# Ledger of designs, part 35: peptides against a protein of PDB entry 4HTP

Target 1, 231 residues: chain A of PDB entry 4HTP
Amino acid sequence: SQTVASHVPFADLCSTLERIQKSKGRAEKIRHFREFLDSWRKFHDALHKNHKDVTDSFYPAMRLILPQLERERMAYGIKETMLAKLYIELLNLPRDGKDALKLLNYRTPTGTHGDAGDFAMIAYFVLKPRCLQKGSLTIQQVNDLLDSIASNNSAKRKDLIKKSLLQLITQSSALEQKWLIRMIIKDLKLGVSQQTIFSVFHNDAAELHNVTTDLEKVCRQLHDPSVGLSD

## One batch from the design tools (peptide; aimed at target 1 F43 A46)

Design b2_p19_5_s4 (made by RFdiffusion4, then SolubleMPNN; from b2_p19_5 with E2A E12A E14F E19K)
Fold by OpenDDE base, seed 2:
Order: C-alpha cells, then structure tokens, then sequence
Structure b2_p19_5_s4 (fold): chain B 231 residues (1-231), chain A 19 residues (1-19)
C-alpha cells in the first residue's frame, strides 16, 4: 500500500529538524514543526483520497522525531565509538589525523567550533566536505534500514548491521547523517519538549500516549486534528 | 519553507499522475 513516508525525502525531514534546532524561540520552533506536519496531512489526504480506512499516518516521521519513545523497533546496539570507527574506515581517514582524532575524542574539546560532546555535530563537519550534497533516501527507506539494524542487532549479526549502516551513510548528505546519528543515539537536541511536539500534533496526543505508550496508535487514532479521543 | 514546497510538488505530481 502507498504511504506518505514512501514519497517524502528524508532530506526534507532533516531540513525541518535543522530549522527547528536553529530557531531560538519556542514559537518559531513550533511553526517549523507545524508547517511540516500540515503539509504531511495535506499530502496524506491527496494520496488516500479514495481510501477512507488506511493505516498510514504520521508515525514513520514521529518515531524519528521522538526516537526515545520507540517501542516497535528494538535497540540498535550502536554507540558513538562504533560510528567513529566506521567513519574512519569508510572515509579512509588517517588514524593519527585530525579528523579521526576528532571523531574518537568527541567528548574532548579539540576543535574550534566548541561542539565537544556532540558527536553528531563533529561528524557533520568531518562529513561535509566528503559526502553527497543531496541524499536519495525516503523516510520509509530510512525506517526500513533502521528496522534491519535493530533486527540484526537482536540476532547478533554484526556484518549485516554494518551493511545497513553503510547503505544509510552512502546515500545520505552530511546534514542527513547528522540527524540520523541523533535519531540512532536518541537525542535530537531540538530545544522543544516531547509535550510540545504532542501538543502541536493533537490536543489529546499526550494523554493517549500516557495511557497506551504506543506512538503508532497515537499517530493513527489522532491523525485528524479535528477528531478528539472521545469521538 | 523548502519542505512545504516539496510537499506541494509531491501533491501536484500525484494529482497529475492520477488524471
């Protein structure tokens, strides 16, 4: 079945997240999220115009925006140190070189940008001159690859985990990889609370999530902002 | 925003293919 996520580039989500992060005020952050959400809902309505009962929802995007609430996908088993080693290998960085040392020692201030402790930002600057300008992955494809990583982690198939990570990395821009890293580590640093995201999505979203702890159910049942939980 | 424009393009492309 057709899904919105199968058509939306992952780059568009990342650009939205970047705008939210760069915005100083809560109102501006909310505006960027609302614009993306409203556009998603409009496309959903167009895509499913002749199909009233669909399971498609904002869930594929929401689970990437609120990765700490993920319950369907098991743990990735990926840490910053693993990613650092992978990037050094993939980019053929000299082990004693400046960029390799930045990735390995991401907790120590070694750079001019003051991004110590933020692995995703350090990775971004290393990747920016070395990666594609535009990625090719959709939100659905990203989720499929992340599902593969989680499944293979559970099965202790390290080689297959690496394969899926390489697919993500080689088909993503530096900006997309910055956000992908944050999704995997489950810390987006958007500067907006979970409660704010839920409140913008639907007035009853926080309540339904508190009861069900099911993010997909929240996205599906409260897909229409005009239809309440009691309806 | 660039994202809004992209969604508008996606809608337009889909509607064109559905005609």
Amino acid sequence: as target 1 above (231 residues)
Amino acid sequence: SASVERFEELIAEFEEKAK
Scores: peptide ipSAE 0.349, ipTM 0.880, DockQ to the pose 0.752
OpenDDE base, seeds 1, 3, 4, 5: peptide ipSAE 0.342, 0.337, 0.329, 0.340; ipTM 0.881, 0.884, 0.877, 0.881

Design b2_p19_6 (made by RFdiffusion4)
Pose (drawn by RFdiffusion4):
Structure b2_p19_6 (pose): chain A 221 residues (1-106, 117-231), chain P 19 residues (1-19)
Amino acid sequence: SQTVASHVPFADLCSTLERIQKSKGRAEKIRHFREFLDSWRKFHDALHKNHKDVTDSFYPAMRLILPQLERERMAYGIKETMLAKLYIELLNLPRDGKDALKLLNYGDFAMIAYFVLKPRCLQKGSLTIQQVNDLLDSIASNNSAKRKDLIKKSLLQLITQSSALEQKWLIRMIIKDLKLGVSQQTIFSVFHNDAAELHNVTTDLEKVCRQLHDPSVGLSD
Amino acid sequence: SSVEEFFDELIEETEEENE
């Protein structure tokens, strides 16, 4: 019943992605990712130490790191133009004000929102990776159910409980373009030698994370 | 790193609870 994702602050995923994006070279981008992946695996073993048929895996994090491969969640129905309106309303931004104009007159949208949010209020987030996933699930379902009001509420929960950095990265997760500077092939290859292959045949991110959870155990086994 | 420190502490606490 328990999950690694319920114990990991979304902030730690975001700080990892930030350092990856900021790194100039491939080797350094891989290092930052590998550190988070390796810690996730060590904690998985400690958490599920004496457990039986464990289905927990790196999937809750991997689906955020490779969001373009997201298949389980339906479309979010979220445009950058409506996030601008959501922030103007939420932050009580005067429309003639400098910050409101930056959002309205839209180095992607996530960065503009980052610069707007950075000097404001909350500096430390509170959500875990699991809670972020649960809320993204509500947003995708409410888009399918044509409930734009429930989408606004769920997105408000995500935004108001998160730091500027988490919001920058959450936006990029919803738009599905992280701009990390490291390819999907590279990310799969760091995770597991066989991961790129398994994803080609299955197109199933959760299956790949679960089946190839152990790096020393290959597809042949 | 801060990620490693966080996980080390969380793993230690989990191992103590398992004992």

Design b2_p19_6_s1 (made by RFdiffusion4, then SolubleMPNN; from b2_p19_6, 9 letters changed)
Fold by OpenDDE base, seed 1:
Structure b2_p19_6_s1 (fold): chain B 231 residues (1-231), chain A 19 residues (1-19)
Amino acid sequence: as target 1 above (231 residues)
Amino acid sequence: SSLEERFEKLIKEIEEKHK
């Protein structure tokens, strides 16, 4: 069955997240999230206009926005050090070069940007002059690749993990990779709380999540902002 | 917004396919 996630570019989610991160105030952060969510819901209605009882929901996006609440996927088994080594290899960076050292020593402040400890930001600046300007992946495709990584990690298939990572990297812009890294590491640094994200999504979302701990159920049952838990 | 315009384009494309 067709899903909203199969149509929405991953780049559009990343651009929204970037706007949220760059926004100074809570209200502005909320506005950017709401705009994306409202657009998603509108597209959902158009896509499923002639279909009742669809299982499609905001879940494919929500699980990337709140990756710490992911329960369907098992652990990726990916850390910053693994990604650093992968990028050095993929980009053919000199091992003793400045960029390779920045990636490997991401916790040590070496530059003026104050990005110490933020691997995703360090990676972004290394990738920016070397990567595609625009990615080609949909949200669904990103989730499929992440599912593959988690599954292969469980199966201890390191070669297949690398293959899926390479597919993600080679089809993503530097900005998309910054956010992808943050999703994998499960730290988006949006500057807005989980509670705020839930409250914007649906008034009853936090309550339902507290009871079920199931992000998919939350997204599916509370898909319509006008229909509450008691309805 | 540029985002809204992109979503509207996607919506139009879907609506045209259903016609």
Scores: peptide ipSAE 0.387, ipTM 0.878, DockQ to the pose 0.757
OpenDDE base, seeds 2, 3, 4, 5: peptide ipSAE 0.349, 0.372, 0.367, 0.366; ipTM 0.866, 0.870, 0.872, 0.872

Design b2_p19_6_s2 (made by RFdiffusion4, then SolubleMPNN; from b2_p19_6, 7 letters changed)
Fold by OpenDDE base, seed 4:
Structure b2_p19_6_s2 (fold): chain B 231 residues (1-231), chain A 19 residues (1-19)
Amino acid sequence: as target 1 above (231 residues)
Amino acid sequence: SSLEERFEELIAKIEEENA
């Protein structure tokens, strides 16, 4: 069955996250998230107009926005050092070159950009002149690839992990990769709390999550903002 | 295009496919 996530470009989620991150005020951050969510719900209604009792929900996006709450997929087994090495290889960066050293020594401030310790930002600047301007992945495809990575990590299939990572990297812009890295590392640096995200999604979302610890259930049961837990 | 416009385009495509 078709899902909203199978139609929504990953780039649109990343652009929303970028706007949220760049916004200084809580209200502005909330507005950007709400705009994406409302658009998602509108599309859901159109897509499923003639189908009742669909399992489709905001979950595919929510699990990328709140990756620390992921419980369905296992650990990726990916660290910044692994990604650094992968990028050096993929981009054919000189090992002793400035960009390779930036990636490997991401914790050490190397320049005027106060991005010390943020591997994703360092990667972004290295990738920006070298990557596609626009990615082609949907949110569903990103989740499928991430599922593959987690599954293959549990199976100790490093070769297949690399394959899925390469698919993600080669089909995404520098900006999309920045956010993808943050999703994998589970630190989006949005400047909004989990509680804020839940409160915008649904008034009962935080409560339901506290009880169930199941992000998919939260997204499915509280898909309609007008229907509460007691209804 | 705005995010909203892109979603509207997606909706339009779905409506056309279902017609």
Scores: peptide ipSAE 0.431, ipTM 0.894, DockQ to the pose 0.678
OpenDDE base, seeds 1, 2, 3, 5: peptide ipSAE 0.422, 0.412, 0.424, 0.391; ipTM 0.892, 0.888, 0.891, 0.882

Design b2_p19_6_s3 (made by RFdiffusion4, then SolubleMPNN; from b2_p19_6, 9 letters changed)
Fold by OpenDDE base, seed 3:
Structure b2_p19_6_s3 (fold): chain B 231 residues (1-231), chain A 19 residues (1-19)
Amino acid sequence: as target 1 above (231 residues)
Amino acid sequence: SELEEYFKEKIKEIEEKNA
């Protein structure tokens, strides 16, 4: 069955997240998220116009926006150090070079940009001159690859983890990789709370999540903003 | 918005395929 996530480029989600992050006010952050969500819902309605009782929902996007609430897939087993080493290898960076050292020592304030401790931002600047300008992955494909990583981590299949990571990296822009890293590390730094995200999604979302701890259930049951929990 | 235009275009494509 076709899903909205299979049609939405991962780049569009990343651009939205970038706009949210760059926005200074809560109202502007909310606006950008709402615009993405509303567009998603409209597309859902069009895609599923002739189909009743679809299970498709905002879940594929929501689990990337709130990765700390992920419960379906197991741990990735990926840390900043692993990613640093992977990028050094993949980009053939000199090990004693400036960029390799920036990635490995990302916690040390060496840069003028004040990005110390934010591995994703450091990676972004290293990747920007070296990576594709536009990615090709959909949200569905990103989630499939992340599922593969988690599954292979549980199975201790390191080579397959690397394969999936390489697929993500080679098909993503520097900006997309910045956000992908933050999704994997489970810290988006959007400057907006989980409660705000839920409140924009649906008035009852926070309550349902508190009871169920099931993000997919929240997205599916509260897909329609006009239909409440008591309905 | 750019995203809204993208979705409008995709909706149009779906409608054209179903027609």
Scores: peptide ipSAE 0.241, ipTM 0.800, DockQ to the pose 0.736
OpenDDE base, seeds 1, 2, 4, 5: peptide ipSAE 0.201, 0.226, 0.197, 0.148; ipTM 0.777, 0.795, 0.774, 0.739

Design b2_p19_6_s4 (made by RFdiffusion4, then SolubleMPNN; from b2_p19_6, 7 letters changed)
Fold by OpenDDE base, seed 3:
Structure b2_p19_6_s4 (fold): chain B 231 residues (1-231), chain A 19 residues (1-19)
Amino acid sequence: as target 1 above (231 residues)
Amino acid sequence: SELEEFFKKKIEEIEKENE
């Protein structure tokens, strides 16, 4: 079945997240998220105009925006050190070179940008001159690849994990990879609380999540912002 | 915004396909 996520470029989500992160005020952060969400809902209505009782929802995006609340996927088994080694290999970086050392020593950066401990930002600057300017993945494709990684981690298939990671990396811009890394590590650093994200999504979202701990149920049951939980 | 334009275009495509 067709889903909104199968049409929305991952790049658009990443651009939205970037705008949210760069915004200084809570109100501006909320505005950027709301604009994305409203556009998503509008597209959903158009896509499913002639179909009743669809299971499609904001869940594919929400699980990437709030990755710490992911419960459907098993653990990725991916740490910053693994990603660092992968990038060094993939980009053929000299092992003793500046960029390789930046990735490996991401916790103690010597640079002026104050990116200490933010592996994703360090990776971004290494990737920017080396990667595609625009990615080609949809949100659905990103989720499919992440599902593959989690499944293969559970099965201890390291070779298949690497394959899926390479697909993600080679089809993503530096900016998209920055956000992908943050999604995998489960720390987006948006500067907006989980509660705020839920409140913008639906007035009852936080309550329903507190009861169910099921992000998909939250997105499905509260898909319509005008229909409450007690409705 | 670029995002709004994308969704607008996609919606128009869907509407055209349904005509």
Scores: peptide ipSAE 0.091, ipTM 0.693, DockQ to the pose 0.802
OpenDDE base, seeds 1, 2, 4, 5: peptide ipSAE 0.074, 0.085, 0.021, 0.075; ipTM 0.693, 0.686, 0.423, 0.682

Design b2_p19_7 (made by RFdiffusion4)
Pose (drawn by RFdiffusion4):
Structure b2_p19_7 (pose): chain A 221 residues (1-106, 117-231), chain P 19 residues (1-19)
Amino acid sequence: SQTVASHVPFADLCSTLERIQKSKGRAEKIRHFREFLDSWRKFHDALHKNHKDVTDSFYPAMRLILPQLERERMAYGIKETMLAKLYIELLNLPRDGKDALKLLNYGDFAMIAYFVLKPRCLQKGSLTIQQVNDLLDSIASNNSAKRKDLIKKSLLQLITQSSALEQKWLIRMIIKDLKLGVSQQTIFSVFHNDAAELHNVTTDLEKVCRQLHDPSVGLSD
Amino acid sequence: EESTESWEEMIEEMEEEQE
């Protein structure tokens, strides 16, 4: 019943992605990712130490790191133009004000929002990776259910409980373009030698994370 | 360094709880 994702602050995923994006070279981008992945695996063993048929995996984090491969969640129905309106309303931004104009006259949207949010209020987030996933699930379902009000509510929960950095990365997760500077092939190859292959056949991110959880155990076994 | 230390502490505490 328990998951690694319920114990990991979304902030730690975001700080990892930030350092990855900030790194100039491939080796450094891989290092930052590998450290998070390796810690996730060590904690998985400690958490599920004496457990039987464990289905937990790196999937809750991997689906955010490779969001373009997201298949389980339907479309979010979220445009950058409506996030601008949501922030103007939420932050009580005067429309003639400098910050409101930056959002309205839209180095992606996530960065503009980052610069707007950075000097403001909350500096430390509270959400875990699991809670972020649960809320993204509610947003995707409510888009399918044509409930734009429940989408606003769920997105407000995500936004108001998160730091500027988490919000920058959450936006990028919703738009599905992280701009990390490291390819999907590279990310799969760091995770597992066989991961790129398994994903080609299955197109199933959760299956790949779960089946190839152990890096020393290949597809042949 | 601090991130690694936080992970090590979390894992140690989880091992103790599971024992």

Design b2_p19_7_s1 (made by RFdiffusion4, then SolubleMPNN; from b2_p19_7, 10 letters changed)
Fold by OpenDDE base, seed 3:
Structure b2_p19_7_s1 (fold): chain B 231 residues (1-231), chain A 19 residues (1-19)
Amino acid sequence: as target 1 above (231 residues)
Amino acid sequence: MEREERWEKLIAEMEKKAE
């Protein structure tokens, strides 16, 4: 079945997240998220206009925005050090070079930007001059690849994990990879709370999540902002 | 194209297909 996520570029989610992160005020952060969500809902209505009882929801995006609440996928088994090594290999970086050392020693403050400890930001600056300017992945494709990674991690198939990671990397811009890394590591650093994200999504979202701990159920049951839990 | 224009275009395309 067709999903909204199969049509929405991953780049659009990443640009939204970037705007949220760069925004200083809570109100501005909320605005950017709301605009993305409203667009998503409008697209959903158009896509499913002639179809009743669809299971499609905001879940494919929500699970990337709140990756710490992911319960469907098993662990990726990916750490910053693994990604560092992968990038060094993929980009053919000199092992003793500045960029390789930045990736490997990402916790050590070496620069003026205060990016110490944020592997994704360090990776972004290394990737920016070396990667595609525009990615080609949809949100659905990103989720499919992440599912593959989790599944193969469970099966201890490191070769297949690497294959899926390479697909993600080679089809993503530096900005998209920054956010992808943060999604995998489960730390987006948006500067907005989980509660705020839920409150913008639906008034009853936080409550339903507290009871069910099921992000997909939250997104499906509360898809319509005008329909409450008690409805 | 700005993000808003892209969304509007996508929505418009879907609305036309539903018609």
Scores: peptide ipSAE 0.176, ipTM 0.813, DockQ to the pose 0.796
OpenDDE base, seeds 1, 2, 4, 5: peptide ipSAE 0.132, 0.141, 0.061, 0.137; ipTM 0.782, 0.787, 0.648, 0.786

Design b2_p19_7_s2 (made by RFdiffusion4, then SolubleMPNN; from b2_p19_7, 10 letters changed)
Fold by OpenDDE base, seed 5:
Structure b2_p19_7_s2 (fold): chain B 231 residues (1-231), chain A 19 residues (1-19)
Amino acid sequence: as target 1 above (231 residues)
Amino acid sequence: SSRRERWEKMIAEMEKKAE
């Protein structure tokens, strides 16, 4: 079955997240999220115009925006150190070089950028001059690859984990990789609370999530902002 | 914005297919 996520570029989600992060005020952060959500819902209505009973929802995007609430995937088993080593290998960085050391020592950055302790930002600056300018992945493809990583981690298939990570890395821009890293590490640093995200999504979303702890159920049942829990 | 234009194009393409 066709999903909205199969059509939406991952780059569009990342650009939205970047705008949210850069926005200083709560109102501006909310505006950027709302614009993305409204576009998603409009596209959903167009895509499913002739199909009333679909299971498609905002869930594929929501689980990337609120990765701490992910309950469907098992653990990735990926840490910053693993990613650092992978990037050093993939980019053929000298092991004793400045960029390799920045990735490995991300907690104590000596550089001019106040990105202390943010591995994703350090990676971004290393990747920016070396990676594709535009990625090719959809939100669905990103989720499929992340599912593969989690499954292979459970199965202790390290080679297949590496393969999926390489696919993610080689098909994404530096900006997309910054956000992908934050999704994997489960810290987006958006500067907006979970409650705010839920409130913008649907008035009853926070309540339903508190009861069910099921993000997919929240996204499906409250897909229409005009239809409440009591309806 | 380029993003808005992309969404509008995607929506328009789906609307045409549904006709």
Scores: peptide ipSAE 0.383, ipTM 0.888, DockQ to the pose 0.887
OpenDDE base, seeds 1, 2, 3, 4: peptide ipSAE 0.382, 0.375, 0.379, 0.371; ipTM 0.888, 0.886, 0.886, 0.886

Design b2_p19_7_s3 (made by RFdiffusion4, then SolubleMPNN; from b2_p19_7, 9 letters changed)
Fold by OpenDDE base, seed 2:
Structure b2_p19_7_s3 (fold): chain B 231 residues (1-231), chain A 19 residues (1-19)
Amino acid sequence: as target 1 above (231 residues)
Amino acid sequence: MERRERWEELIEKIEKENE
């Protein structure tokens, strides 16, 4: 089925997240999120103009923005150490080299950037000179690959997990991978609360989520900001 | 190309396809 997520580049979500993270004030962070959301809603309306009762919603993006609330897919079984080893292998980094050691010892301050403990940032700097400048994945494709990872983790198919990870990595820029890592680890470090994200999405979103704990339901039922739960 | 411009292009493309 045709979805908004199948048309929106993952890069656009990542650029939005990057802007949010770099913004110092709450108001500016909210503005960046709102702009992305408004664009998404406009595109949704255009895409589904002649179709009633679509199930398409902001959910594909929301579940990446609030990965801690993910309930549809199971655990990835991926930690920073696994990603470090994968990158060392994939990029053919010397094991005793600076970049390999940075990835493996990401918790120890080794550099001037002050990114100790943030694996995604360390990975970003390692990847930046080695990866594509622009990724090719849509939000839908990213979610499909993440679904595959979770499913294969449950099935203990390590080889297939690696395959999906390789697809994500090889088709993503360094910036996209930074955010992808944070999505997998479930810590975006946006500097904005879940409550704020919900409040921007819809006035009733926090309440509905508190009751249902279903992020998809929240996105689907409250896709129109002008239509409340009581309507 | 700015993000806003990309969204506009996407919307325009879909609008044309639906006509």
Scores: peptide ipSAE 0.250, ipTM 0.850, DockQ to the pose 0.686
OpenDDE base, seeds 1, 3, 4, 5: peptide ipSAE 0.250, 0.247, 0.116, 0.242; ipTM 0.848, 0.846, 0.683, 0.847; seeds 4, 5 fail the geometry check

Design b2_p19_7_s4 (made by RFdiffusion4, then SolubleMPNN; from b2_p19_7, 10 letters changed)
Fold by OpenDDE base, seed 2:
Structure b2_p19_7_s4 (fold): chain B 231 residues (1-231), chain A 19 residues (1-19)
Amino acid sequence: as target 1 above (231 residues)
Amino acid sequence: SERRERWEALIAKMEEEAA
């Protein structure tokens, strides 16, 4: 069955997240998230106009926005050091070169951008002149690749993990990779709380999540903002 | 915004396909 996530470019999510991060104040951050969510819901209604009782929901996006609440996927087994090494290899960076050292020593202040400790931002600046300007992945495809990584990590298939990571990297812009890294590391740095995200999604979302701890269930049951838990 | 236009176009396409 067709899903909204299979049609929405990952780039659109990343651009939304970028706007949220750059926005000053809670209200502006909320506005950007709301606009994305409203568009998603409208698209859902159009896509499923003639189909009742679909299981499709905002879950594919929500699990990327709130990666710390992910319970379906096993651990990726990916840390910043692994990504650094992968990028050095993929980009053929000299190991003793400036860019390789920036990636490996991402916690050390470089004095240039104040991005010490944020591996994703350091990676972004290294990638920007070297990667595609526009990515080609949908949200569904990103989730499929992340599922593959988690599954293969559980199975200790390092070669297949690398394969999926390479596919993600080679089909993504620098901006998309910045956000992908943050999703994998599970720290988006949006400047909005989980509670705020839930409150914008649905008035009952925080409560339902607190009880169920199931993000997919929250997204499915509270897909319609006008239908509450008691309805 | 350019993003809004893309979403509107995508929605319109889906509405046409569903009709």
Scores: peptide ipSAE 0.153, ipTM 0.799, DockQ to the pose 0.891
OpenDDE base, seeds 1, 3, 4, 5: peptide ipSAE 0.121, 0.127, 0.142, 0.128; ipTM 0.778, 0.775, 0.795, 0.779

Design b2_p19_8 (made by RFdiffusion4)
Pose (drawn by RFdiffusion4):
Structure b2_p19_8 (pose): chain A 221 residues (1-106, 117-231), chain P 19 residues (1-19)
Amino acid sequence: SQTVASHVPFADLCSTLERIQKSKGRAEKIRHFREFLDSWRKFHDALHKNHKDVTDSFYPAMRLILPQLERERMAYGIKETMLAKLYIELLNLPRDGKDALKLLNYGDFAMIAYFVLKPRCLQKGSLTIQQVNDLLDSIASNNSAKRKDLIKKSLLQLITQSSALEQKWLIRMIIKDLKLGVSQQTIFSVFHNDAAELHNVTTDLEKVCRQLHDPSVGLSD
Amino acid sequence: AAEKTEFDELWSKLLAEAQ
């Protein structure tokens, strides 16, 4: 019943992605990712130490790191133009104001929002990776159910409980373009030697994370 | 609640060590 994702602050995933994006070289981008992945695996063993048929895996984090491969969630129905309106309303931004104009006259949208949010209010987030995933699930379902009001509420929960950095990365997860500077092939290869292959045949991110959870146990076994 | 805190602290330790 328990999950690694319920114990990991979304902020730690975000700080990892931030350092990855900031790194100039491939080796350094891989190092930052590897450290998070390795810690996730060590904590998985400690958490599920004496457990039986464990289905928990790196999937809750991997689906955010490779969001373009997201298949389980339907489309979010979220445009950058409406996030701008959501922030103007939420932050009580005067439309003649400098910050409102930056959002309206839209180095992607996530960065503009980052610069707007950084000097403001909350500096430390509270959400776990699991809670972020649960809320993204509600947003995708409510888009399918044509409930734009429930989408606004769920997105408001995500935004108001998160730091500027988390929000920058959350936006990018919703738009599905992280701009990390490291390829999907590279990310799969760091996770597991066979991961790129398994994803080719299955197109199934959760299956790959679960089946190839152990790096020393290959597809052949 | 205590167990949850212990596991959250364990996570922080492991991540710090990896970094």

Design b2_p19_8_s1 (made by RFdiffusion4, then SolubleMPNN; from b2_p19_8, 12 letters changed)
Fold by OpenDDE base, seed 2:
Structure b2_p19_8_s1 (fold): chain B 231 residues (1-231), chain A 19 residues (1-19)
Amino acid sequence: as target 1 above (231 residues)
Amino acid sequence: SEEEERLRELWRKILEEER
């Protein structure tokens, strides 16, 4: 089906998230999120100009921005240690090498960057000289792969989990992988609250989510910022 | 496809205009 997410590069979401993270003030963080959201809505209007009553919404992006609120897909069963081992294997890193040890001992300060405990940042620096500069995945493709991972985790199909992870990794830049890792681990460290994200999305979003706990419903029903719950 | 490319370009244009 024709969706906004099928045309939006995952890289653009990641660049937005990076901008939000790097911003110091709440206002600046909000601005970056709003820019992406408004772009999404404009593109939605253009894409669906001749189609009424579409179910397409911001949900594909929102579920990646607020991964803690994900309810549609089950647990990934992925931890930092598993990712570390995967990267060591995939990148053929020497087991006793600096980079392998950084990934495995991510909780221990080993470097000058002060990124101890942040696996995604450690991975980023290891990946930066080794990965593509630009990824090729859309938001839809990322979600499809994440769905596959969750489904296969439930089915205890480790080989298929690895396959999907490899596809994500090989088609993503270091920056995209940084954010992908954070999405999987469900900790984006944006420095902006869930409430703020909802408030920017729609004035009634927080209330609707509190009642329904359904992120897709929130995104669909409140797609238009000018149309409230009481309308 | 050509259509997909046009849509990707449209997205890029929209995003750049918002930034």
Scores: peptide ipSAE 0.709, ipTM 0.962, DockQ to the pose 0.914
OpenDDE base, seeds 1, 3, 4, 5: peptide ipSAE 0.702, 0.707, 0.705, 0.707; ipTM 0.961, 0.962, 0.961, 0.962

